# Peptides against a protein of PDB entry 6FRK: the designs that were tried, part 88

Target 1, 411 residues: chain A of PDB entry 6FRK
Amino acid sequence: NEEVLNAMLKEVCTALLEADVNIKLVKQLRENVKSAIDLEEMASGLNKRKMIQHAVFKELVKLVDPGVKAWTPTKGKQNVIMFVGLQGSGKTTTCSKLAYYYQRKGWKTCLICADTFRAGAFDQLKQNATKARIPFYGSYTEMDPVIIASEGVEKFKNENFEIIIVDTSGRHKQEDSLFEEMLQVANAIQPDNIVYVMDASIGQACEAQAKAFKDKVDVASVIVTKLDGHAKGGGALSAVAATKSPIIFIGTGEHIDDFEPFKTQPFISKLLGMGDIEGLIDKVNELKLDDNEALIEKLKHGQFTLRDMYEQFQNIMKMGPFSQILGMIPGFGTDFMSKGNEQESMARLKKLMTIMDSMNDQELDSTDGAKVFSKQPGRIQRVARGSGVSTRDVQELLTQYTKFAQMVKKM

## One batch from the design tools (peptide; aimed at target 1 L326 F332 T334 D335)

Design b2_p26_8_s3 (made by RFdiffusion4, then SolubleMPNN; from b2_p26_8, 15 letters changed)
Fold by OpenDDE base, seed 2:
Structure b2_p26_8_s3 (fold): chain B 411 residues (1-411), chain A 26 residues (1-26)
Amino acid sequence: as target 1 above (411 residues)
Amino acid sequence: DERLETEIKQFEQILKAIEKLKELLE
């Protein structure tokens, strides 16, 4: 039993090290898991593998939980969020992602570029902000980041912005001058939250970098970037341990919407290669797929209507980025769908749904929707006019429906 | 036609994903 435990722990430790988890944390986890496993309970015929996995999972959850509640913005207040991190960490991009995230939730959000060190920092922020329709502030002439940050924060406070995000200078090296500048900015604007942005791809360097920032500025939150499937994210554990601050969000790609709230359990499941079973369960429950027992039963009987297709498209749309859903399923790689193709696919689904919104219940609920339209071509013209599309677009939808219905019949 | 085939493949993948989800939830 002890040999089996030690062998499994060795495999887990190897996997964690390959996931860029800090060696000290892996050692501590190994000791904690050994202490948490009752060898007597293992003798009782319980699945030893499941027990070890559960113990490992529980200890990893503890490593990601700093025991501090994450800061959350207060609605109707002015929340100043200062970003800190090295150059190349994705800090500037992450500022835009966070701003866009809050804007989509109905927060009055703005961006301030206080990066005076990097040439073109303000232009980059301006481009990202303009693309997302986020108000921004910065200067082409002012070289003092304290002045820019103070003026920008004051401006947006006076305009009753709820989320005020301040991007700061990132340098390639831990320079004392950078930390002094960050401290001066922090003292001037008095942020409600200081977010450290960390690149997951830096691996074992995550601890040293995170510690250097925490030792100089009061980091209260962590955002981990570049979790695009190649980085297993073990450096995130090191950042939490060093900063004693929760991970609040993760960056999962290059697009502005490649940004999600951090969930501990899904992250650990993914780190262990188990997939995000819990997030998948939560997402399935949020989809009320159980309320679609009737749909599932119809699908089992090879019945598939235009309404059933519409509801499936709604479910897909509600699930959010399909790449994220697939990345939650064990054995589906994060690379399964390129995110660029996903936005185009979502736009196509929305177009198809708009066509179906012009259909009547008789057309939507027919077990042979294509036949209903083929028997009465005037229906195609009505739907085309109602949705503002060509009769050809409606015919293409019906052709797609017929293909899907044939696939469902083969399931 | 290629666009339609891509959409069909994506939909098939979604259906397979949903089925796998159900199997995991059972």
Scores: peptide ipSAE 0.007, ipTM 0.273, DockQ to the pose 0.193
OpenDDE base, seeds 1, 3, 4, 5: peptide ipSAE 0.006, 0.005, 0.000, 0.000; ipTM 0.277, 0.276, 0.276, 0.257; seeds 1, 3 fail the geometry check

Design b2_p26_8_s4 (made by RFdiffusion4, then SolubleMPNN; from b2_p26_8, 14 letters changed; failed a check: too like the target's own chain)
Amino acid sequence: SERLEEQVKQFEHILEALEKLKELLE

## One batch from the design tools (peptide; aimed at target 1 L326)

Design b2_p27_1 (made by RFdiffusion4)
Pose (drawn by RFdiffusion4):
Structure b2_p27_1 (pose): chain A 374 residues (1-38, 47-273, 303-411), chain P 27 residues (1-27)
Amino acid sequence: NEEVLNAMLKEVCTALLEADVNIKLVKQLRENVKSAIDNKRKMIQHAVFKELVKLVDPGVKAWTPTKGKQNVIMFVGLQGSGKTTTCSKLAYYYQRKGWKTCLICADTFRAGAFDQLKQNATKARIPFYGSYTEMDPVIIASEGVEKFKNENFEIIIVDTSGRHKQEDSLFEEMLQVANAIQPDNIVYVMDASIGQACEAQAKAFKDKVDVASVIVTKLDGHAKGGGALSAVAATKSPIIFIGTGEHIDDFEPFKTQPFISKLLGQFTLRDMYEQFQNIMKMGPFSQILGMIPGFGTDFMSKGNEQESMARLKKLMTIMDSMNDQELDSTDGAKVFSKQPGRIQRVARGSGVSTRDVQELLTQYTKFAQMVKKM
Amino acid sequence: SEEEAEEAEEELEEAAEEHEEVLEVLE
């Protein structure tokens, strides 16, 4: 049985290693689902599913904008990850939700970058800012957020150039662009086909600049996006959106469950009964109930007080014979009144008859009356 | 201490009345 756990466990470790999941997290997840584990494919895959939900959970809720206030969003990520494409996908998303959204092109390096964001904004009917001539992105971002602030826009999305960590020049310039415009949220856009080099870059981005949200693009293809587990752990940020194509409307919010599945592949007879059950539990205590001075009108009249401390076990064989629908019903007596066929199976395996209940049903009706009167 | 004893007497009166009513129903 120890060999059936390991053959089926190394087959999921290969399923995650092929899904570009970091080898550090596969080796760690393997011994986490091994230590926490101490119709067969369901008792195993349910334990694997709960261990994955434990990893995709960063514990941090997403940054959401406020209507009637200026929200500046700054995009960061590697070269070619889809920043300029996801810039228009997000401005189009909120503009359709009713936000005064605008775009700013703070890329002064990449050829045809302003022309790219201009044509994406021209098509989606979204205001845009940038420059062919301005070579300083700190100047383009500052003079753009200032312009769209004096025009009272609520979503101001600043696009930046691609950068990698070994370029300290572009990482300083990214920190200066973030310090000039002071964004409310910084989004780390990552390609879904990224391999093992993802945790190092995503961590260096978190160190130089405060990354609060992560977007995973190019998920409409074969890439399952296992590199996102290493960006969530590095940036401490949840995934808010995913990209699912080249167009502007190929964009939707991140849901954890489908991504993990792809990455993996009045008084009633019942109340009359419980009040009785507590009066029998408090039944050997009936002599305490006759204590009160001037209140002892009677005590154990006709000896019937002894069988009121004996009927509740026999009535329990009826509850023992009951399932969770009858037991958890608001009116435990209405489930059997409509279907007196349930009065026969309660009588079979519990040894009580269907006759005994007629005297109980009268005793029930009188008890149900005095509580609605209570 | 006296008020706690009166309150315990009143709770016992209420529980005794419920118990007498149950006996009347059973009869």

Design b2_p27_1_s1 (made by RFdiffusion4, then SolubleMPNN; from b2_p27_1, 17 letters changed)
Fold by OpenDDE base, seed 5:
Structure b2_p27_1_s1 (fold): chain B 411 residues (1-411), chain A 27 residues (1-27)
Amino acid sequence: as target 1 above (411 residues)
Amino acid sequence: EEEELEKLLEELKKLRELWLQFQQILE
């Protein structure tokens, strides 16, 4: 029994190390799991593998819990959130993602660029903020981040903003001058929350970096980025251990919507390669895929309208990044869909839906939508004008629809 | 819970097949 336990623990420890979990945490987890498993219960014929997996899961859940309640913004108050982190951590992109997340929830949100060190930092923030329609502040001429942060916070406080996000300078190295600047900014604006942004792809370096930030500034929250890559996120455990601060959000891609609240159970399940069954269930329930029975029945009858295609595109868009959904299924790696093709595919779907929004019910509900347009070419010109596209784009949509309708008829 | 999960996985497989077919037509 002990030999079997030691062999299985060795496999789990290897998998955790391959997932970028810190060697010290893996050693501690191994001893905690050994202490939590009653060898007598293992003798009773219970599935030894399930018991070990459950014990490992429980210990990983404890490692990601700092025992500190996450800060949450107060509605109707001015909440100042300061971001800190290294260059390349995704800090500036994450500021925009967090601002957009709160804006979509009906918070009056703004962004401040206090990164004076990086050339083009303000242009990058301005570009992201403008795309998301988020109010922003920064300077092209002021070089003191304390002045920019103070003026921006004062401005947005006077305008009754509820969420005021301050992006700061990142550096490639832990330099004392960076930490002094961050401390000066923090003292000037008195943030309600300091968020450390960490790149999950840095692996074993996560602990040392997270500790260096916590030792210099009062980090109260962690955001982990680049969890869309091959990084299984084991570095997140190191960040929690070093900062004693909760992970509040994760970045799961390059899109502004590739940002979600951190959930412990799904994260640990994914780290172990068990998938995110709970998040998958939640996501499928949110999609209301039960309405697919009526669609599957229409498909079985070889009936497929432009409206049916539009509803399918809506369902696909509600799914969001299909790579994320596939990555929630046990045994489907995150690599199953090339990420670059997914955003382009979603943009193509949105364009096709915008064209269909300019169609009438007779066009949408026809069992042969392509024939309706072929009989009256003036319909193509009307739809093209209404959607702001070329007549060629409408013809391409109708060609795609015809291919789909032919495929459905062969099912 | 296992039966609900199995149903959910079958629905997701059908959606995946539809999505793969859609990608092949959008390419």
Scores: peptide ipSAE 0.052, ipTM 0.616, DockQ to the pose 0.169
OpenDDE base, seeds 1, 2, 3, 4: peptide ipSAE 0.026, 0.023, 0.027, 0.025; ipTM 0.428, 0.419, 0.408, 0.418; seeds 1, 3, 4 fail the geometry check

Design b2_p27_1_s2 (made by RFdiffusion4, then SolubleMPNN; from b2_p27_1, 17 letters changed)
Fold by OpenDDE base, seed 3:
Structure b2_p27_1_s2 (fold): chain B 411 residues (1-411), chain A 27 residues (1-27)
Amino acid sequence: as target 1 above (411 residues)
Amino acid sequence: KEEELKKLLEELKKLRELYLKLQEILE
């Protein structure tokens, strides 16, 4: 029995190490699991695998719980949230995601760019903020991040903003100059919350990085980014252990909507490759997939219109990165879809939808949309002019539609 | 709940197949 337990624990420990869980935490977890397993209950014919999985799950849940309640903004108050983290951590993108999240929840939200070190930081923030219709502040001329942060916070406090997010400078490495700048900004603006943004893809380096930030600034919250890829998020456990701060959100892609509140149970389930059935159910229910029965019936009848294709593209866009949905299904790893093509695919989908927005109901609802356009080439020119694209782009869409309709007929 | 979950998983499988086919067309 002990040999079987040790063999199964070895497999679990290997899987946790492959999930970027810190080796010290894996060792501790192994000893805690051994201590929690009643060997007598294991002898009684209980499913040893389920017992070990449950014990592992319970210990992982404890590792993501710092024992500290997460900070939450107070409605009707000015809440200042300062972001800290290395360059490439997704910090700037995460500021925009958090701002957009709170804005969609009905909070009066704004963004401040206090990154004076990175060329084009303010332009990037301005571009993201403008796209999301989020008010922003920054300077093209002021080089002191303390001045920018202070002026921006004061401005937005005076305008009664409820969520004031301050993005700070990042560096490629942990440098004393970065930490001094962060301390100066923090001292000037007196944030209600300091959020450390961590890239999950750095794996075993998560502990050392998170500790270095916590030792210099009063990190109260963690956001983990890049959980849409090969990173299973085991590094998040290291961040919680080092910062003693809760994970409040996770970034699950590059889109502004690829951002969700942290949930312990779904996260650990995903980390163990068990999927997130609850999150999948919630996401499917949010999609109102009842309308897909009508589509599936049409597909069964071999009827597929340009409108049906448009509705499918809308559904895909509403679902967000399909890799996330697949990663919620048990037995489908996050690796099933290569990260790099999702944004480009979404941009392609949006372009195709923009072309279809210039089509009329006769063109969209035709069971042979390609034939409608082939019979009257003037329709292609009209749609091309209406959507601001080439006639070639419209022909390419019709070719894609024809390929899809042929695939549907083979289903 | 288990039957609803099975139905949901079957619908998701169909959506997945559709999405994979769409992705193959978009790549």
Scores: peptide ipSAE 0.025, ipTM 0.374, DockQ to the pose 0.160
OpenDDE base, seeds 1, 2, 4, 5: peptide ipSAE 0.022, 0.019, 0.022, 0.022; ipTM 0.519, 0.386, 0.550, 0.474

Design b2_p27_1_s3 (made by RFdiffusion4, then SolubleMPNN; from b2_p27_1, 18 letters changed)
Fold by OpenDDE base, seed 1:
Structure b2_p27_1_s3 (fold): chain B 411 residues (1-411), chain A 27 residues (1-27)
Amino acid sequence: as target 1 above (411 residues)
Amino acid sequence: MEEELKKLLEELKKLNELYLKYQEILS
């Protein structure tokens, strides 16, 4: 019995290490699981594998729970949320995602760029904020992040904003100057919550990074980014262990909507390769795939417009990378589709949609959209100018539409 | 839940087939 237990625990420990779980946490988990499993109960003919899996699942749930209640914003109050993290962690993008999340929930939300170190940080934040229609503050001339943060917080407090998000400078390394700057900003603005943004793709380095931030700044919340990548999220356990702070949200892609509240059980299920059936159901329900029946009926009648193509591209875009959906299905590995081909395909779809955004309703709703453009070549030039693309790109779209419409007529 | 999961898998399969057809057209 002990040999079988040790063999199964070795397999689980290997899988957890491959999921970027810290070696110390894996050792601790192994000891905790051994202590929690009654070997006498394992002798009673119960499925030993299921018992070990349940014990492992239970111990992983404990590792994700810091025993501290997550901070939540108070409605009708001014809530200042300061973001901290390394460069490349996705911090700036995550600020925009969190702002958008609260805005969609009816909170008066704004963004402050206090990153004076990175060239184009304010332009990037401004671009993201403008796309999401989120109010923003920053400076092109002020170099002191304390001044920018203080002025921005004061401005948005006076304008009765409820969620005030402050993005700070990141660094490539744990530099003392970065921590001093972050501490000065924190002291000046007195944030209600300090959020550490961690990149899950850094794997075993998550513990050391999270600890370095916690030792210098009073981190109260964690957001984990890039969980759409090769990272299975084992670094999140390291962040919780080091910071003693709850994970409040996760970033699951590059889109502003690729952001969700952290759920412990689905996360651990994904980490163990058990899939996320609940998240799959939620995602499919959000897609409102009932509109696909109406499309399938139109397709059966051989009618296909540029608008129908646009709606299909929107549906594909709403699904996100198909690899993420497949990764939610038990037994489908995250590597089932080459991620490179999916990202390139999504970029191509987005480009085609941007071209179609410059088309008018007569062009989009025509049963022979290609013929509308062929009869009036000036339409191609208008659409090309409107979308910032070449006339060739518009012709390629029309060629693709024609190929697809011909395939639909053969269905 | 098992019937809902089967329905979802069938819908996802149809979407995958559509996605693959679009990839072939976009390639």
Scores: peptide ipSAE 0.025, ipTM 0.550, DockQ to the pose 0.113
OpenDDE base, seeds 2, 3, 4, 5: peptide ipSAE 0.019, 0.021, 0.022, 0.022; ipTM 0.468, 0.477, 0.407, 0.475

Design b2_p27_1_s4 (made by RFdiffusion4, then SolubleMPNN; from b2_p27_1, 16 letters changed)
Fold by OpenDDE base, seed 1:
Structure b2_p27_1_s4 (fold): chain B 411 residues (1-411), chain A 27 residues (1-27)
Amino acid sequence: as target 1 above (411 residues)
Amino acid sequence: SEEEERKKLEELKKLRELYLEYEKILE
């Protein structure tokens, strides 16, 4: 029994290490799981695997809980939120995502760019803020981030903003000068919350990075970015352990909507490769995929039109990257993510949709769309001109449609 | 209900099969 337990724990520990969980945390978890498992219950023929999985799950839930209540903004007050993190952590993008999140919830939200170190930081923030219709402040001439942050906070306080987000300079390395600048900004603006933004893809470096920030700045919240299907969430455990601060949000992609409140249970389920059924159900409900029942019914009858294909491309684009969808379905581990460049696949889908936007209803709704085009080659030329593509690109789309329609007939 | 969750899971599996075939077409 002890050998079986040790073997199973070794597999779990390997999987956690592969998920970028810090080796010290994995060792501690192993000891805690061993102490929590009743060996007598394991002898009674209970599913040893389920018992170990449950014990591991319970201990992981404890590791993501710092025992500190997450800060929440107060309605009708001015809440100053300062962002800190390394360059490339997704900090600036995350500022925009958080601002957009609160704006959609009916908060009067604004953004301040206090990044004077990176050339084009203000232009990037301005572009993101303008696209999301979020008020912003920054300077092209002021080089002191303390002055910019102070003036911006004062301006937006005077305009009765409820959520005031301050983006700071990120550096490539942990430099003392960055921490001093962050401390000076924090002292000047007196933030209600300091958010550390961490890139999940840095793996084992998460602990050291998170500790370095916490030792210099009073980090009160963590946001983990790049938790797309390829990013291993194990670094998040290290960030919580080092900062003793809760994860409040996660970034799950590049889109402004790829941002959600942190939920412990779904996160641990994903970390263990159990999928995210709750998040999948929520996402499916948000997408109003009621139209997919009609499609599934058509597929069962072997009917598939170019319009049906277009609607499926729209659904795919709404659902986001295939990897994210696949990673949410239980029993399909991260290894089932196509190694394909998701951005390239999305660009291909968008190109195909643009071609179909130049088709007429007769072409889109035909049960034999390829035959409609083959009978009247002038249709291919019209669609090609309308979409700004070659006649070859239209023929390739029709070939793909034909292959898919043949597959649907075999289902 | 557990039955509604099961139906949603079955629909999602079918959708996944469809998407896997679309990925092959898009490769």
Scores: peptide ipSAE 0.020, ipTM 0.434, DockQ to the pose 0.205
OpenDDE base, seeds 2, 3, 4, 5: peptide ipSAE 0.015, 0.022, 0.016, 0.024; ipTM 0.388, 0.364, 0.422, 0.367; seeds 2, 3, 5 fail the geometry check

Design b2_p27_2 (made by RFdiffusion4)
Pose (drawn by RFdiffusion4):
Structure b2_p27_2 (pose): chain A 374 residues (1-38, 47-273, 303-411), chain P 27 residues (1-27)
Amino acid sequence: NEEVLNAMLKEVCTALLEADVNIKLVKQLRENVKSAIDNKRKMIQHAVFKELVKLVDPGVKAWTPTKGKQNVIMFVGLQGSGKTTTCSKLAYYYQRKGWKTCLICADTFRAGAFDQLKQNATKARIPFYGSYTEMDPVIIASEGVEKFKNENFEIIIVDTSGRHKQEDSLFEEMLQVANAIQPDNIVYVMDASIGQACEAQAKAFKDKVDVASVIVTKLDGHAKGGGALSAVAATKSPIIFIGTGEHIDDFEPFKTQPFISKLLGQFTLRDMYEQFQNIMKMGPFSQILGMIPGFGTDFMSKGNEQESMARLKKLMTIMDSMNDQELDSTDGAKVFSKQPGRIQRVARGSGVSTRDVQELLTQYTKFAQMVKKM
Amino acid sequence: SEFTRVQLLALAVGAAIAAAEKLAKLL
C-alpha cells in the first residue's frame, strides 16, 4: 500500500513538472501531501486537490478600486509578456463596468510602442496619453497622470516597458516611474508559458517595486500556467485576471478552482422529542423539581412519571431509524404525516409498532399545543 | 391526561434547555 501511494504520487509530480510548475514546489508538494495524508481515484485526487488549494492561496485579498477616486494602476513584467495587450484589456473591462478609464504609454524604448497602445485605445474608445518624442518615462507618466487627474478619471492605467532583473538600469527606471506617479496598485503581468526562470524574475520585481496583483496572459493555448505558483509565492500577490487571447475582450477574472483543475488535468414532534430528551436527561433529577416550598402540588402521580423516564429510548429507536432529512427537518412531524410510509420502516428495524405512535401522536398533539401557547 | 404543577415545571425546564440548544446551534 506504500507502493500504491508513490506510483500515483510521482505521476502527479510529473503532471505538475510538465505544467511548468517549479521543481522546488513539486518536491515540496510531494512531501506535503505525503505527511498530511497520514472510488479509489477520488480518495486520492481529493487529497491532491486540497493540497493544491493550499498553494494557490496567498492569503491576501485583491486590490479593488474605489469609484469617485483616482486609482492609478502600474503595469510591470518581463519583455513581451503582454503588458500593452493587457493594458487595453483592463481599461476596456472597467470602462464597460462604468469607470472613466484612460491609458498612458510610458514606454520610451520599444519601437512602435506608442503606436501600439494608440491603436488599441483608438479601437476600444478609451482616452490615451503618450509621446513619440519624449524619451523619459518618468516624464510621460507624471505629465499623463497629472493631465488625467485634472480631468477626474477614476482608472488611470500606466503602461511600462519590458524589463529583466539583470538590467539594473531598467529596474532603477521602473522604481523611479513608480515613485513619480505613486500607483495605488502595481500589476505583474506574466506569460503562462514561462518555465523555471519565473520565480527569480518575479522575486526581483517584488524587491525593487511593490507588486500587489498578478495577471497571467496567453492562457488560451496549451500552457496550463504552472509558473504562476512561483509568482504568487514571490510577489505575495493573488491572480486577479487572466488573458485568453489576442483581442481586447479575451480577458476575465481569475477563478482558482478551474485553474487548478486544468493545472492538474413552531413546535413539532421533533421539538416535542428534544424537550423530552432533556427532561429525561434531567429526569433522574425529577426529585429536585419537587423540592420548591409551596410548589409540590403532586409528585409522580399515578406512577406515570416512571415511564416518562422510559419512553424516550423507545422514541430514540424511531430517531435512530430516522435519516438526516427527517431528523434535520423544521417540522419532523410533517415529513411522516405526508408519507405515512415512513411510519412503517421506523417500526420495522426499531422494534416499535405503528400503533404505539397513535397514542404518541395524541400525546404529541397536546404537547405541540402548549408550546405554541408557550 | 391531567398535568400537575411539578410536570408543568419540568416541561418549562425542558423547553428552556431546548431553546438554549437551538441558540447554541445558531452560534

Design b2_p27_2_s1 (made by RFdiffusion4, then SolubleMPNN; from b2_p27_2, 18 letters changed)
Fold by OpenDDE base, seed 1:
Structure b2_p27_2_s1 (fold): chain B 411 residues (1-411), chain A 27 residues (1-27)
Amino acid sequence: as target 1 above (411 residues)
Amino acid sequence: MELSDVELLALLIGLKLTLEKKKKRLE
């Protein structure tokens, strides 16, 4: 029994190390799991694998819980949120994502660019804010981030904004001058929350970076970025351990809506390859895929048109990264799609949609779209010319459609 | 194993149908 336990713990520890979990945390987890497992209960014929998995899950949940309640904004109050983090962590993008998240929830939200170090920082923030219709403040002439942050916070307080997000300068190096600037900004604006933005892709370096920020600035919250389907979430555990601060949100892609509240249980489930059924349900519900009762009824009757396929491609593209969606399904590991394959798949879907944009309503709405094209080959040539593709590309689309329509008939 | 676009679409449709069946059972 002890040999079996040790073998299974070795496999779990290897998988956690491969997921960029800090070696110290993995060792502690192993000891805690060994102490929590009663060997006598393992003898009673219970599935030893399930017991070990449950013990591992429980200890991982503890590692993600810093024992501190996450800060939440108060409705009808002015909430100042200061962002800190290294350059390339996704900090500026995350400011826009958080602003957009609160705006979509009906909060009066604004953005302040206090990054005076990076040329074009204000233009980038302005572009992102304008695209999302978020009010913004910054300067092209003021070089003191303290002045910009103070003026921006005062302005938006006077205009009764509820969520005031301040983006600061990100630097490549842990320079004392950066931490001094962050402290000066924090002292001037008196933020209600300081958010450390961390890139999950830095793996084992997460602990040292998170500690360096926490030792200099009163970090109260963590946001982990680049948790796409390939990001090994182990760095998040290191950030919590080092900062003793809760993860409040995660960035899951490049889009402004690739941003979600952190949920401990789904995150640990995904880290262990158990999938995220809850997150998948939430994502499917957000797409309002159920609002198309007509499509569901057609699918139940084995009816599937090129228009139905087009609409499903649009829905899939709205779901975000395919790797993320697949990673939410139990038994579909992150390895099912290589990073290169996602951009290629999205480009391929866009190409297929562009071909279908050159089809007419008779072609799109036919229950036997492939037969419409087979009866009149001139339609293939028209669509090919209209979409700027080869006749072969149109034939490949029709072949895929036919294959899919046959699958729907078997469902 | 690379899922083809068609297989992915089939999976998503199958998932949708399964979720709807579950929703109707919980109602």
Scores: peptide ipSAE 0.028, ipTM 0.566, DockQ to the pose 0.055
OpenDDE base, seeds 2, 3, 4, 5: peptide ipSAE 0.025, 0.026, 0.025, 0.026; ipTM 0.556, 0.566, 0.543, 0.544; seeds 2, 4 fail the geometry check

